Peptides against a protein of PDB entry 6CSU. Designs and how they scored, part 21

Target 1, 51 residues: chain A of PDB entry 6CSU
Amino acid sequence: GALEELRGQYIKAVKKIKCDMLRYIQESKERAAEMVKAEVLRERQETARKM

## One batch from the design tools (peptide; made by RFdiffusion4, then SolubleMPNN)

Design b1_p12_6_s3 (from b1_p12_6, 7 letters changed)
Fold by OpenDDE base, seed 3:
Structure b1_p12_6_s3 (fold): chain B 51 residues (1-51), chain C 51 residues (1-51), chain A 12 residues (1-12)
Amino acid sequence: as target 1 above (51 residues)
Amino acid sequence: as target 1 above (51 residues)
Amino acid sequence: EEEELIKEFESA
């Protein structure tokens, strides 16, 4: 019936939101790691110039 | 050092994003549940009118 | 850390 269909739609929507947020956090962590990596490389280059 | 501080800043930012997203998911679920609840009430009223 | 972060979302 209509209520069971609505319940199904609710559950489906929640599952989609959960998946989207998991993907978002994973991508955010990857971007942060790449920024740190770039900074490490810059500092290594600076250290090498001073030697 | 500067690199450790930078790492710490990015980890802190990721943790904040995680907390915000968990809250968003929870609030989204609650809003969806309230919408379903409102619909159930409307349907019960409609059923009562037809009796 | 990464696996723990994902587990938090999966349990929500």
Scores: peptide ipSAE 0.152, ipTM 0.615, DockQ to the pose 0.278
Fold by OpenDDE base, seed 2:
Structure b1_p12_6_s3 (fold): chain B 51 residues (1-51), chain C 51 residues (1-51), chain A 12 residues (1-12)
Amino acid sequence: as target 1 above (51 residues)
Amino acid sequence: as target 1 above (51 residues)
Amino acid sequence: EEEELIKEFESA
């Protein structure tokens, strides 16, 4: 009935939110890692320039 | 030094990711709630039409 | 639900 249909739609929506969230977290972590990596490289270059 | 700077940047990046995710979850939940609400209204209208 | 999502975030 309508109640079961609604429950199904709710569960489907929540599952989609979860998947989208996890994907966004993964992508954001990758971006953050690249930013940190770039900073490390800059720091190494600065150190090398002072040698 | 460079290590402390890098640590600070990492923590800042992670905090930003967390905040962005919480906002995304909130917005996604609101969208899901609106979808469910719309479905409930449709179901009520269908029921009313059968009366 | 939100607590579960936060837990997933912490474990990711």
Scores: peptide ipSAE 0.156, ipTM 0.621, DockQ to the pose 0.148
Fold by OpenDDE base, seed 1:
Structure b1_p12_6_s3 (fold): chain B 51 residues (1-51), chain C 51 residues (1-51), chain A 12 residues (1-12)
Amino acid sequence: as target 1 above (51 residues)
Amino acid sequence: as target 1 above (51 residues)
Amino acid sequence: EEEELIKEFESA
């Protein structure tokens, strides 16, 4: 019935949001790591040129 | 009734998750910015000492 | 922070 269907929709929506959030967190960590790596490389080159 | 209460609980839960996720994203961006700033500073000091 | 947020989500 409508009650069971609504419960099913609720559970499905919560699970999807959880998966999306976890994926975002993982992708954010990867992007942060690559950003730091690139920035460190650029900073080494810049500092070496100034010295 | 139970149907209306379940709908209310669903909407409340989804709204809370959305708010928490947006807050997490904002805080993550701030932490990432501070991390990059600190790493750049350390790398400048390290490179300057090696040169 | 991540673990707390995930735990709250799982309990909703």
Scores: peptide ipSAE 0.151, ipTM 0.466, DockQ to the pose 0.293
Fold by OpenDDE base, seed 4:
Structure b1_p12_6_s3 (fold): chain B 51 residues (1-51), chain C 51 residues (1-51), chain A 12 residues (1-12)
Amino acid sequence: as target 1 above (51 residues)
Amino acid sequence: as target 1 above (51 residues)
Amino acid sequence: EEEELIKEFESA
């Protein structure tokens, strides 16, 4: 009935949100890692300029 | 140095995102539970009207 | 640590 359909839609929506959030966290970590890599590169270049 | 500060900022940001997402999931589950309760109430009222 | 963060999130 309508209740079972709503329950099914709820569960599906929660699963989707969970997956989207896990993906967002993963992508956020990847972006932060790339920022760190870029900073390391800049520091290496600055060190090289001082030598 | 700058790298350590960036690392610290990254870790802090990731922790914040995690907490915000966990809270959002919890709140989403609570909202969906309330939607189910409301649907059950509506179905009970409709059943009562048919009796 | 990353795996632990994901595991904790998956348990929510």
Scores: peptide ipSAE 0.150, ipTM 0.618, DockQ to the pose 0.270

Design b1_p12_6_s4 (from b1_p12_6, 7 letters changed)
Fold by OpenDDE base, seed 1:
Structure b1_p12_6_s4 (fold): chain B 51 residues (1-51), chain C 51 residues (1-51), chain A 12 residues (1-12)
Amino acid sequence: as target 1 above (51 residues)
Amino acid sequence: as target 1 above (51 residues)
Amino acid sequence: EREKFIEEMEAA
């Protein structure tokens, strides 16, 4: 019935949002790590050129 | 009734999760920016000392 | 901090 369908929609929506958040956090960690690695490399090269 | 209360709970839960996610994303961006800034500064100092 | 957040999210 309508009550059971609404309950199902509630559970499905909450599970999807949780999954999306976890994926975003994981991807953000990976992007942050790659950005730091690239920035450190660029900064080494720049400092070396200035000296 | 039960249907209206369940609908209310659904809407409340989805809004809270969305708000928490947006706050986390914003804070994550700020922390990432500060981490990169600090790492660049440390790398400059380290490279300068090695040369 | 992120690991704690992930753990809390996975436990919920």
Scores: peptide ipSAE 0.127, ipTM 0.453, DockQ to the pose 0.533
Fold by OpenDDE base, seed 4:
Structure b1_p12_6_s4 (fold): chain B 51 residues (1-51), chain C 51 residues (1-51), chain A 12 residues (1-12)
Amino acid sequence: as target 1 above (51 residues)
Amino acid sequence: as target 1 above (51 residues)
Amino acid sequence: EREKFIEEMEAA
C-alpha cells in the first residue's frame, strides 16, 4: 500500500544521499591529495634551485 | 614547514567534511523516519474513519 | 586510513 511505497521511497532517498556523500568525500580527498602533491613538487623544485 | 602545515590543513578539512556528512546523513534519516511516522498516523486515522 | 574512513561512512 501507500505506506510500503513511502517506505521504499525513504530507503531509496537515504541510499542516494549516502552514495552522493561518499562520492563527494572521495572527490574532496582526491583534490586535497593533489594539492599536497603539487606542494611537494614545488618544495622539491625550490630545494633544487638552492643546490 | 609549509608542507606539514598544508598536510595538517588537509587532514582537518577531511575530518570536518566527514563530520558534516555523517551529521547530514543522520538528520536525513531522522527526517525520513518522521515522514514515515506521519504517514502511519494518517493511515490509522483513515482506517478509523472507515470503521 | 582511507579504507577505514570509507568503512565508517558506509556504516552510517
Scores: peptide ipSAE 0.163, ipTM 0.615, DockQ to the pose 0.268; fails the geometry check
Fold by OpenDDE base, seed 5:
Structure b1_p12_6_s4 (fold): chain B 51 residues (1-51), chain C 51 residues (1-51), chain A 12 residues (1-12)
Amino acid sequence: as target 1 above (51 residues)
Amino acid sequence: as target 1 above (51 residues)
Amino acid sequence: EREKFIEEMEAA
């Protein structure tokens, strides 16, 4: 019936959203890692100049 | 000595970067939660229109 | 912390 179909479609939509969010989080993690690498280099240079 | 001071400053800088990145990750998580909430609402409405 | 969040999302 209509209620069961709606429930099924809702669950499918929620699962899609979940997968998209997990991908976003993974990409954000990768970007954060690159930001750390770049910042460490900059901060190392900045620190060295203060010595 | 200069080497010990450099090491100390470097460690301090790295710790700051770590904290900043953790904050960024937390904020990203909060934004993701809000995106999920909004998408669930939109997808629910979209799904309902297809019934 | 991010890994824990991912784990929670995957378990839901």
Scores: peptide ipSAE 0.135, ipTM 0.511, DockQ to the pose 0.247
Fold by OpenDDE base, seed 3:
Structure b1_p12_6_s4 (fold): chain B 51 residues (1-51), chain C 51 residues (1-51), chain A 12 residues (1-12)
Amino acid sequence: as target 1 above (51 residues)
Amino acid sequence: as target 1 above (51 residues)
Amino acid sequence: EREKFIEEMEAA
């Protein structure tokens, strides 16, 4: 019935939120890693400039 | 020095990720609420059609 | 799981 269907829709929505959240965390970690990598390269270049 | 600066950049990046994640979670919850609201309205309309 | 994660994120 309608009540069971609504419950099903809610559960489906919650599962989607969970999956999207986990994916966003993963992508954010990857972006942070790239940011750190770029910063390390800049620091090395700055150090080399001062040598 | 360079090491402390790198640490600072990393902390800044992590803080940004945290803020973005919290915002994403909030927006996702709001989208889920809207989905449920729309579904309830559709169910009411379907019920009314069968009356 | 989500509620625990949110709490941990807000506490960090």
Scores: peptide ipSAE 0.155, ipTM 0.605, DockQ to the pose 0.258

Design b1_p12_7_s1 (from b1_p12_7, 4 letters changed)
Fold by OpenDDE base, seed 2:
Structure b1_p12_7_s1 (fold): chain B 51 residues (1-51), chain C 51 residues (1-51), chain A 12 residues (1-12)
Amino acid sequence: as target 1 above (51 residues)
Amino acid sequence: as target 1 above (51 residues)
Amino acid sequence: MDDEFEEKLKEE
């Protein structure tokens, strides 16, 4: 019935939001790791230039 | 009625998720900045030790 | 961090 359909839509929407959040968290971790690697490389280059 | 209550619960849940995500993003930015600073300092120390 | 995602989230 209408109540079951509405409940189903609610659950589906919340599940989608949860999946989007988890994906964002994962991608954010990957981007953060790349940023750290890039910064370490830049710092090594700067230090090497000063030697 | 039951439909209005369910809609209200949906809206409340979505608002909470939104707030949690925004907080996570802000905290993640702060942690990322600290991680980069710490890594740069460690890299400088390692390079200095090798000179 | 994805500033575009943050702004989209604020618009919800």
Scores: peptide ipSAE 0.216, ipTM 0.548, DockQ to the pose 0.669
Fold by OpenDDE base, seed 5:
Structure b1_p12_7_s1 (fold): chain B 51 residues (1-51), chain C 51 residues (1-51), chain A 12 residues (1-12)
Amino acid sequence: as target 1 above (51 residues)
Amino acid sequence: as target 1 above (51 residues)
Amino acid sequence: MDDEFEEKLKEE
């Protein structure tokens, strides 16, 4: 019936949004990790130039 | 140093986004519950009119 | 909806 269809559509939509949010979080973590890695490398290079 | 500041800023930003997402999910659940409640009430009214 | 997504976000 209409109630079951509505419930099914809602669950499907929520699952899609969930997947998108989890993907965004994962990509954000990866970008942050790369920024930290780059900063560490720059600091090591600066230290090496001063020694 | 710059690395610690970057890490601190990242963690703060992630916490903010996390809180916003949790709030969004909670509000979405509440809206869905109200839609289901309204549908059930409509179906009960339709049944009552047919009896 | 299942509560799994909220738990996943809480674990971040």
Scores: peptide ipSAE 0.236, ipTM 0.615, DockQ to the pose 0.333
Fold by OpenDDE base, seed 3:
Order: sequence, then C-alpha cells, then structure tokens
Structure b1_p12_7_s1 (fold): chain B 51 residues (1-51), chain C 51 residues (1-51), chain A 12 residues (1-12)
Amino acid sequence: as target 1 above (51 residues)
Amino acid sequence: as target 1 above (51 residues)
Amino acid sequence: MDDEFEEKLKEE
C-alpha cells in the first residue's frame, strides 16, 4: 500500500544521500591531498633555491 | 616551520569539509522530509476524494 | 543508516 511505498521511497532516498556524501568526502579528501602535495613541492623548490 | 603550517592548513580544510558535509546532510534530510510530507498530504486528499 | 553515517562523519 501507500505506506509501504512511501517507506521504500524514503529508504531509497536516504541510501542515495549516504552514497553521495561518502563520494563527496572521498573527492574532497583527494583534493585536499593534492593541495598538500603541491604545497610540499613548492616548499622544496623554495628550499632548493635558498641553498 | 613549513611542516607545521601545512599541517595546520590541512586540519583547517578538513574541519571546513566536515562542517559543509554535516550542513549538506541536514539540508538533504529536510528536503526528503518535506517531499514525504507533501506525498502524505496528496494521498490523504486522494482518499478523501474517493470517499 | 543516516544516523550512523552522521556519527562516523563526526568522528573524522
């Protein structure tokens, strides 16, 4: 009935939200790691220039 | 030094990401709840029409 | 499921 269908739609929506959030977190962590990597490389280049 | 500054920037970025995700989840849950509420109201109206 | 996910997110 309508109640079971609504429950099913709610559960499906919540599962999608969870998956989207996990993906967003993963992508955001990867972007942060790339920014850190780029900064470390710049600092190493600056150190090499000062030596 | 550069390492401590980089660590600080990373931690700050991660904290911002965490806050943004919590806000997104909350807003998404609220939108889902409103969609469910609207569906329940439509079903009640349909039931009333069929009586 | 959503509450468990939010709690895991809070622990990160």
Scores: peptide ipSAE 0.235, ipTM 0.619, DockQ to the pose 0.255
Fold by OpenDDE base, seed 1:
Structure b1_p12_7_s1 (fold): chain B 51 residues (1-51), chain C 51 residues (1-51), chain A 12 residues (1-12)
Amino acid sequence: as target 1 above (51 residues)
Amino acid sequence: as target 1 above (51 residues)
Amino acid sequence: MDDEFEEKLKEE
């Protein structure tokens, strides 16, 4: 009925939001790791040029 | 009634998840900035020692 | 902190 359908929609929406957040966290960690890797490389090269 | 209460619960849950996500994003950006700052400083010092 | 938040989210 209408109540069961609404409950189903609620559960589906909450599950989707949870999955989207987990994916965002994972992608954020990957981007952070790549940013640090790139920055360390640039800083190493810059410091070497100033020596 | 039961339908209105369920709708209220859905709205409340979605609002909470949204707030948690926004806070996480903001805190993650701040941590990422501090991590890069610290890594750059360490790498600069390490490179200087190896020159 | 990110790992703690991720685990908390998985429990919800």
Scores: peptide ipSAE 0.238, ipTM 0.564, DockQ to the pose 0.744

Design b1_p12_7_s2 (from b1_p12_7, 5 letters changed)
Fold by OpenDDE base, seed 4:
Structure b1_p12_7_s2 (fold): chain B 51 residues (1-51), chain C 51 residues (1-51), chain A 12 residues (1-12)
Amino acid sequence: as target 1 above (51 residues)
Amino acid sequence: as target 1 above (51 residues)
Amino acid sequence: MDDEFEKKLLED
Protein backbone atom coordinates (compact mmCIF):
# COMPACT_ATOMS: atom_id res chain seq x y z
CA GLY B 1 0.00 0.00 0.00
CA ALA B 2 0.82 3.68 0.09
CA LEU B 3 2.63 3.43 3.44
CA GLU B 4 4.81 0.54 2.29
CA GLU B 5 5.63 2.32 -0.95
CA LEU B 6 6.53 5.52 0.86
CA ARG B 7 8.72 3.58 3.28
CA GLY B 8 10.42 1.90 0.36
CA GLN B 9 11.01 5.23 -1.35
CA TYR B 10 12.51 6.68 1.81
CA ILE B 11 14.87 3.74 2.31
CA LYS B 12 15.90 3.86 -1.34
CA ALA B 13 16.56 7.60 -1.23
CA VAL B 14 18.57 7.39 2.00
CA LYS B 15 20.65 4.49 0.70
CA LYS B 16 21.41 6.34 -2.51
CA ILE B 17 22.46 9.47 -0.65
CA LYS B 18 24.63 7.41 1.68
CA CYS B 19 26.34 5.66 -1.21
CA ASP B 20 26.90 8.95 -3.01
CA MET B 21 28.42 10.42 0.14
CA LEU B 22 30.75 7.49 0.69
CA ARG B 23 31.89 7.61 -2.92
CA TYR B 24 32.45 11.35 -2.69
CA ILE B 25 34.50 10.93 0.48
CA GLN B 26 36.65 8.25 -1.12
CA GLU B 27 37.18 10.24 -4.29
CA SER B 28 37.85 13.39 -2.27
CA LYS B 29 40.57 11.62 -0.30
CA GLU B 30 42.18 10.41 -3.50
CA ARG B 31 42.02 13.87 -5.05
CA ALA B 32 43.47 15.42 -1.92
CA ALA B 33 46.37 12.97 -1.96
CA GLU B 34 47.11 13.68 -5.61
CA MET B 35 46.82 17.42 -5.01
CA VAL B 36 49.34 17.22 -2.18
CA LYS B 37 51.74 15.17 -4.31
CA ALA B 38 51.49 17.68 -7.14
CA GLU B 39 51.96 20.63 -4.80
CA VAL B 40 54.97 19.02 -3.12
CA LEU B 41 56.58 18.48 -6.50
CA ARG B 42 55.92 22.04 -7.61
CA GLU B 43 57.13 23.45 -4.32
CA ARG B 44 60.38 21.47 -4.48
CA GLN B 45 61.01 22.83 -7.96
CA GLU B 46 60.16 26.37 -6.96
CA THR B 47 62.19 26.27 -3.76
CA ALA B 48 65.17 24.77 -5.54
CA ARG B 49 64.98 27.53 -8.14
CA LYS B 50 64.92 30.26 -5.51
CA MET B 51 67.77 28.82 -3.43
CA GLY C 1 -2.97 11.40 8.97
CA ALA C 2 -0.22 8.84 9.26
CA LEU C 3 0.55 8.95 5.54
CA GLU C 4 0.90 12.72 5.49
CA GLU C 5 3.04 12.67 8.61
CA LEU C 6 5.29 9.97 7.20
CA ARG C 7 5.61 11.88 3.94
CA GLY C 8 6.55 14.98 5.88
CA GLN C 9 9.13 13.06 7.88
CA TYR C 10 10.58 11.56 4.70
CA ILE C 11 10.95 14.94 3.03
CA LYS C 12 12.43 16.47 6.16
CA ALA C 13 14.94 13.65 6.61
CA VAL C 14 16.08 13.68 2.98
CA LYS C 15 16.47 17.46 3.00
CA LYS C 16 18.53 17.26 6.17
CA ILE C 17 20.82 14.61 4.70
CA LYS C 18 21.33 16.70 1.56
CA CYS C 19 22.14 19.77 3.62
CA ASP C 20 24.59 17.79 5.72
CA MET C 21 26.29 16.53 2.57
CA LEU C 22 26.56 20.01 1.10
CA ARG C 23 28.10 21.25 4.32
CA TYR C 24 30.52 18.32 4.32
CA ILE C 25 31.56 19.10 0.75
CA GLN C 26 32.21 22.73 1.65
CA GLU C 27 34.18 21.76 4.74
CA SER C 28 36.09 19.15 2.74
CA LYS C 29 37.18 21.78 0.23
CA GLU C 30 38.35 24.02 3.04
CA ARG C 31 40.24 21.17 4.71
CA ALA C 32 41.88 20.27 1.43
CA ALA C 33 43.03 23.86 0.95
CA GLU C 34 44.46 24.00 4.46
CA MET C 35 46.15 20.63 3.98
CA VAL C 36 47.88 21.91 0.85
CA LYS C 37 49.01 25.06 2.65
CA ALA C 38 50.43 23.02 5.49
CA GLU C 39 52.21 20.64 3.13
CA VAL C 40 53.70 23.51 1.14
CA LEU C 41 55.07 25.02 4.34
CA ARG C 42 56.55 21.72 5.50
CA GLU C 43 58.05 21.02 2.11
CA ARG C 44 59.69 24.45 1.97
CA GLN C 45 61.25 23.82 5.36
CA GLU C 46 62.40 20.33 4.45
CA THR C 47 63.76 21.35 1.07
CA ALA C 48 65.58 24.31 2.56
CA ARG C 49 67.14 22.03 5.17
CA LYS C 50 68.37 19.56 2.56
CA MET C 51 69.78 22.22 0.21
CA MET A 1 33.95 17.37 -9.89
CA ASP A 2 32.84 18.70 -6.53
CA ASP A 3 30.65 21.33 -8.12
CA GLU A 4 29.16 18.70 -10.39
CA PHE A 5 28.53 16.51 -7.37
CA GLU A 6 26.77 19.35 -5.59
CA LYS A 7 24.60 19.87 -8.64
CA LYS A 8 23.69 16.18 -8.80
CA LEU A 9 22.97 16.12 -5.08
CA LEU A 10 20.58 19.03 -5.40
CA GLU A 11 18.81 17.34 -8.28
CA ASP A 12 18.27 14.03 -6.46
Scores: peptide ipSAE 0.248, ipTM 0.665, DockQ to the pose 0.670
Fold by OpenDDE base, seed 1:
Structure b1_p12_7_s2 (fold): chain B 51 residues (1-51), chain C 51 residues (1-51), chain A 12 residues (1-12)
Amino acid sequence: as target 1 above (51 residues)
Amino acid sequence: as target 1 above (51 residues)
Amino acid sequence: MDDEFEKKLLED
């Protein structure tokens, strides 16, 4: 019936959102790690330049 | 120094990610609510059609 | 990175 179908739609939507968010979190962590890596490299270059 | 600057960059990045995630969560909830609303309307229309 | 949001999401 309509109630069961609506429940199914809700559960499906929630599951999709959870997956999307987990992916977003993972990608955000990767971007943050890459930014940190780039900054470390820049700082190393700057230190080397001052030698 | 480099360490303090890196720490600052890290903190800034994390804060940005947190804000982005909270916004994404809110927007995802809104999208889910709209999908549920649309489904309810479709079911009502289907029920009405069967009368 | 703070895993609070991931933990909260997994608890849904």
Scores: peptide ipSAE 0.232, ipTM 0.653, DockQ to the pose 0.282
Fold by OpenDDE base, seed 2:
Structure b1_p12_7_s2 (fold): chain B 51 residues (1-51), chain C 51 residues (1-51), chain A 12 residues (1-12)
Amino acid sequence: as target 1 above (51 residues)
Amino acid sequence: as target 1 above (51 residues)
Amino acid sequence: MDDEFEKKLLED
């Protein structure tokens, strides 16, 4: 009935948010790692330029 | 009635989860920025040590 | 990091 459908909609919404967040966390970790690598490389180049 | 109240409670709960996740994202970005700064500093120190 | 996910979450 209407109550069960409403409950189902809530659960579906929560599950979607959960999945999106898990994906965000995974992708953010990967992007962060790439950003750190790029920053380290740039920093080495900058230091070399100053030497 | 009871159904409307329950619907309201579900909507409120979903909104809270959404807000919590947005805050998490913001804080995660801030932490990532601090990690990059720390890594840059460490890299400079390491480069200096090698010179 | 990009704000694309934040935008997507706001659209939910």
Scores: peptide ipSAE 0.253, ipTM 0.666, DockQ to the pose 0.582
Fold by OpenDDE base, seed 3:
Structure b1_p12_7_s2 (fold): chain B 51 residues (1-51), chain C 51 residues (1-51), chain A 12 residues (1-12)
Amino acid sequence: as target 1 above (51 residues)
Amino acid sequence: as target 1 above (51 residues)
Amino acid sequence: MDDEFEKKLLED
């Protein structure tokens, strides 16, 4: 009935949000790590050139 | 009635989850920026000491 | 950081 369908829709929405969040977190961590690595390499070169 | 009240509660819950995610994203961006800044400062000093 | 993800989230 209408009540069961509504509950089903809620559960589906929550699960989707959860999955999207987890994926975002994982990808964000990977991007952050890569940004730090790139910045380290760049900064080493810049600092060395100033010496 | 009961059905309308339940629907309202579900919508409210979903909106709260969305808001929490948006806040998390914003705070994550700020933390990432601060992490990069800290790494840059550290790396400048390390590189300079090796010269 | 993902502005597209934020946009998608707002559309849900």
Scores: peptide ipSAE 0.248, ipTM 0.665, DockQ to the pose 0.679

Design b1_p12_7_s3 (from b1_p12_7, 4 letters changed)
Fold by OpenDDE base, seed 2:
Structure b1_p12_7_s3 (fold): chain B 51 residues (1-51), chain C 51 residues (1-51), chain A 12 residues (1-12)
Amino acid sequence: as target 1 above (51 residues)
Amino acid sequence: as target 1 above (51 residues)
Amino acid sequence: MDDEFEKKLLEE
């Protein structure tokens, strides 16, 4: 019935949001790690240039 | 009625999730910036120790 | 960080 369909739509939407959040968190961690690696590399190059 | 109440609950839940995600993004940006600063500082110290 | 994801979230 209409109530069951609406409940189903709610659950489906919430599950999608949860998946999007988890994916965002995972990708954010990966990007953060890459940024740190890049910054460390740049810092080493800067230091080497100053030596 | 029951349909309106369920719809209201859905909207309220989605709004809360949205707010939580925005807060997470903001806090993640701040933490990422702090991690980069800390890593740069450690890298400089490591380089200085090796000199 | 992903400003595009933040933008999509704000559009919801």
Scores: peptide ipSAE 0.198, ipTM 0.532, DockQ to the pose 0.676
Fold by OpenDDE base, seed 3:
Structure b1_p12_7_s3 (fold): chain B 51 residues (1-51), chain C 51 residues (1-51), chain A 12 residues (1-12)
Amino acid sequence: as target 1 above (51 residues)
Amino acid sequence: as target 1 above (51 residues)
Amino acid sequence: MDDEFEKKLLEE
């Protein structure tokens, strides 16, 4: 009936949103890690030039 | 230095996004619950009319 | 984002 259909649609929507958010979190962490990595490399190069 | 500032900005951004997402999920669940509640009430009324 | 948030999302 209508209630079962609504429940099914809700579950499907929640599953998709959950997956999208997890992907967003993972990609955000990866971008942040790359930014930190790049900054550390620049600082190491600067230190090397000063020694 | 630049690395510490970047880290601070990242943490602040993550905190905000986390709060926003949790609020979104909570509000979405509340809306879904209200929709289900309304459907159940309609079905009960329909059953009552048929008995 | 932190692991605590990911855990909460998985428990949704």
Scores: peptide ipSAE 0.190, ipTM 0.601, DockQ to the pose 0.162
Fold by OpenDDE base, seed 1:
Structure b1_p12_7_s3 (fold): chain B 51 residues (1-51), chain C 51 residues (1-51), chain A 12 residues (1-12)
Amino acid sequence: as target 1 above (51 residues)
Amino acid sequence: as target 1 above (51 residues)
Amino acid sequence: MDDEFEKKLLEE
C-alpha cells in the first residue's frame, strides 16, 4: 500500500545518503591529506631556501 | 615551527571538512525529500489512473 | 528524516 511504498522509498533514500556520506567522508579525508602534504612540501622548500 | 604549522593546517582542514559535511547532510536531506515527494506524486497519479 | 549523522558530526 501507499504507506508501505512510502516507507520503502524513505529507507531507500536514507540508505543512499548513508553511502554518499561515507564516500564523501573518505574523499574529504583524502583531500585534507593532500592539502597537508602540499603544505609540508612548501615548508620543506622554504627551509631549503633559508639555507 | 613546522609542527605547529602542520597542526594548524590539520585543524583547519578538519574544520573545513566538518562544515562541508554539514552542508552536504542538509543538501542530502533536501534531495531525499524531493525524491519522496516525487514518489508520492507518482503514487497519486497511479491511484487516479486506477479509478 | 533521521539526523543521526548530523548529530554525530556535531559531536566531533
Scores: peptide ipSAE 0.240, ipTM 0.657, DockQ to the pose 0.277
Fold by OpenDDE base, seed 4:
Structure b1_p12_7_s3 (fold): chain B 51 residues (1-51), chain C 51 residues (1-51), chain A 12 residues (1-12)
Amino acid sequence: as target 1 above (51 residues)
Amino acid sequence: as target 1 above (51 residues)
Amino acid sequence: MDDEFEKKLLEE
């Protein structure tokens, strides 16, 4: 009935939110990793110039 | 240094996102609970009219 | 910390 349908819609919505959150976290981690790599590269270049 | 500061900023951002996500989930659960209560009330009224 | 957060989210 209508209650079961509403429950189903709620569960589906929560699952979608969870997936979106996980995707956002993963993309954020990837962006952070790239920023860290860029910074490490910059620091290595700076160190090389000092040697 | 700059790398440690970047890491700190990343961690802070992730913590903020976590808090926002948890709040969103909690609010979504509360809204869903209210919708379910409203539907149950409607169904009870419908049943009462049939009896 | 990020992995722990993800793990907690997956467990919910």
Scores: peptide ipSAE 0.205, ipTM 0.613, DockQ to the pose 0.250

Design b1_p12_7_s4 (from b1_p12_7, 5 letters changed)
Fold by OpenDDE base, seed 4:
Structure b1_p12_7_s4 (fold): chain B 51 residues (1-51), chain C 51 residues (1-51), chain A 12 residues (1-12)
Amino acid sequence: as target 1 above (51 residues)
Amino acid sequence: as target 1 above (51 residues)
Amino acid sequence: MDDEFEKKLKEE
């Protein structure tokens, strides 16, 4: 019925948001790791150039 | 009624998730910035020591 | 902290 369908829709929407958050966290961690690696490499080169 | 309460619960859940996400993003950005700064400093010192 | 947040989120 309408109540069950609405409840189902709300639960589905909340679950989707949760999944989106988890994916965002994972992707954010990956991007952060890549950023740190890139920065380390750049900074080595920059430091070496200045020395 | 039941419909209003269900809607209220959905909205409350979505708002909480939104707030948690925004807080996570903000705190993650702050930690990332600190990590990058610390890594840059360490890498300069390490590179300088190796040169 | 991120892992703890992820864990809490998975438990919700």
Scores: peptide ipSAE 0.257, ipTM 0.610, DockQ to the pose 0.690
Fold by OpenDDE base, seed 3:
Structure b1_p12_7_s4 (fold): chain B 51 residues (1-51), chain C 51 residues (1-51), chain A 12 residues (1-12)
Amino acid sequence: as target 1 above (51 residues)
Amino acid sequence: as target 1 above (51 residues)
Amino acid sequence: MDDEFEKKLKEE
């Protein structure tokens, strides 16, 4: 019935949101890793400059 | 150092996103509950109409 | 923290 259909739609929507959140976390981790790599490179360059 | 500061900024950003996600989930559950209540009312009205 | 959060989110 209509109530079961609504429940199904809600569950589907929540599952989509969960997947979007997990993807966002993964992409955020990747961006953070790239930022760390860039910072490490800058620190090495600064150390070299001070020598 | 700069690397520790970057790590701190990342952790702060992720914590904010986590809070936003949890709030979104809570609000979504509340909206779904209201939709279910409305549907139950409509179903009762339809049943009454068929009597 | 992120890994723990991801794990908890997967359990929901």
Scores: peptide ipSAE 0.257, ipTM 0.636, DockQ to the pose 0.332
Fold by OpenDDE base, seed 2:
Structure b1_p12_7_s4 (fold): chain B 51 residues (1-51), chain C 51 residues (1-51), chain A 12 residues (1-12)
Amino acid sequence: as target 1 above (51 residues)
Amino acid sequence: as target 1 above (51 residues)
Amino acid sequence: MDDEFEKKLKEE
């Protein structure tokens, strides 16, 4: 019925939001890892330049 | 009524997800900054050891 | 971190 259909729509919407946020978390971790790698490389280059 | 109550539950759930994600982002920024600092220090130490 | 995403999330 109408109530069950509406309930289903709300549940579906909440689940989509949750999935989008989880994806964002995963992508944020990947970007953070790349940022750390880049910083380590820059630091090595700076240190090498000072030797 | 039942429809208003269901809508209220949806809104409450979305607000909670939003708050949790904002907190996650803030904490992640702080952790990322500390991780970069720690990695830079370790890299300097490793380079110094190799000189 | 994606500051644009953070901004979008705050606007929801």
Scores: peptide ipSAE 0.242, ipTM 0.617, DockQ to the pose 0.656
Fold by OpenDDE base, seed 1:
Structure b1_p12_7_s4 (fold): chain B 51 residues (1-51), chain C 51 residues (1-51), chain A 12 residues (1-12)
Amino acid sequence: as target 1 above (51 residues)
Amino acid sequence: as target 1 above (51 residues)
Amino acid sequence: MDDEFEKKLKEE
């Protein structure tokens, strides 16, 4: 019925939001790791030039 | 009634998830900035020692 | 902290 369908829609919406957040966290970690790699490389090169 | 209560529960859940996500994003940005600062400093010192 | 947050989110 209408109540059961609404409950189903609620559950589906909350599950989707949870999945989107988990994906965002994973992608954020990957971006952070790549940013650190790039920054370390740049800083190493810069420091070497100043020596 | 039951329908209004279910709608209220949905809205409350979505608002909480939104707030948690926004807080996570803000804290993640702050941690990322501090991590880069620390890593740049360490790498600079390490490179200087190897020169 | 991120791992703790992820764990908490998975438990909800």
Scores: peptide ipSAE 0.262, ipTM 0.617, DockQ to the pose 0.705

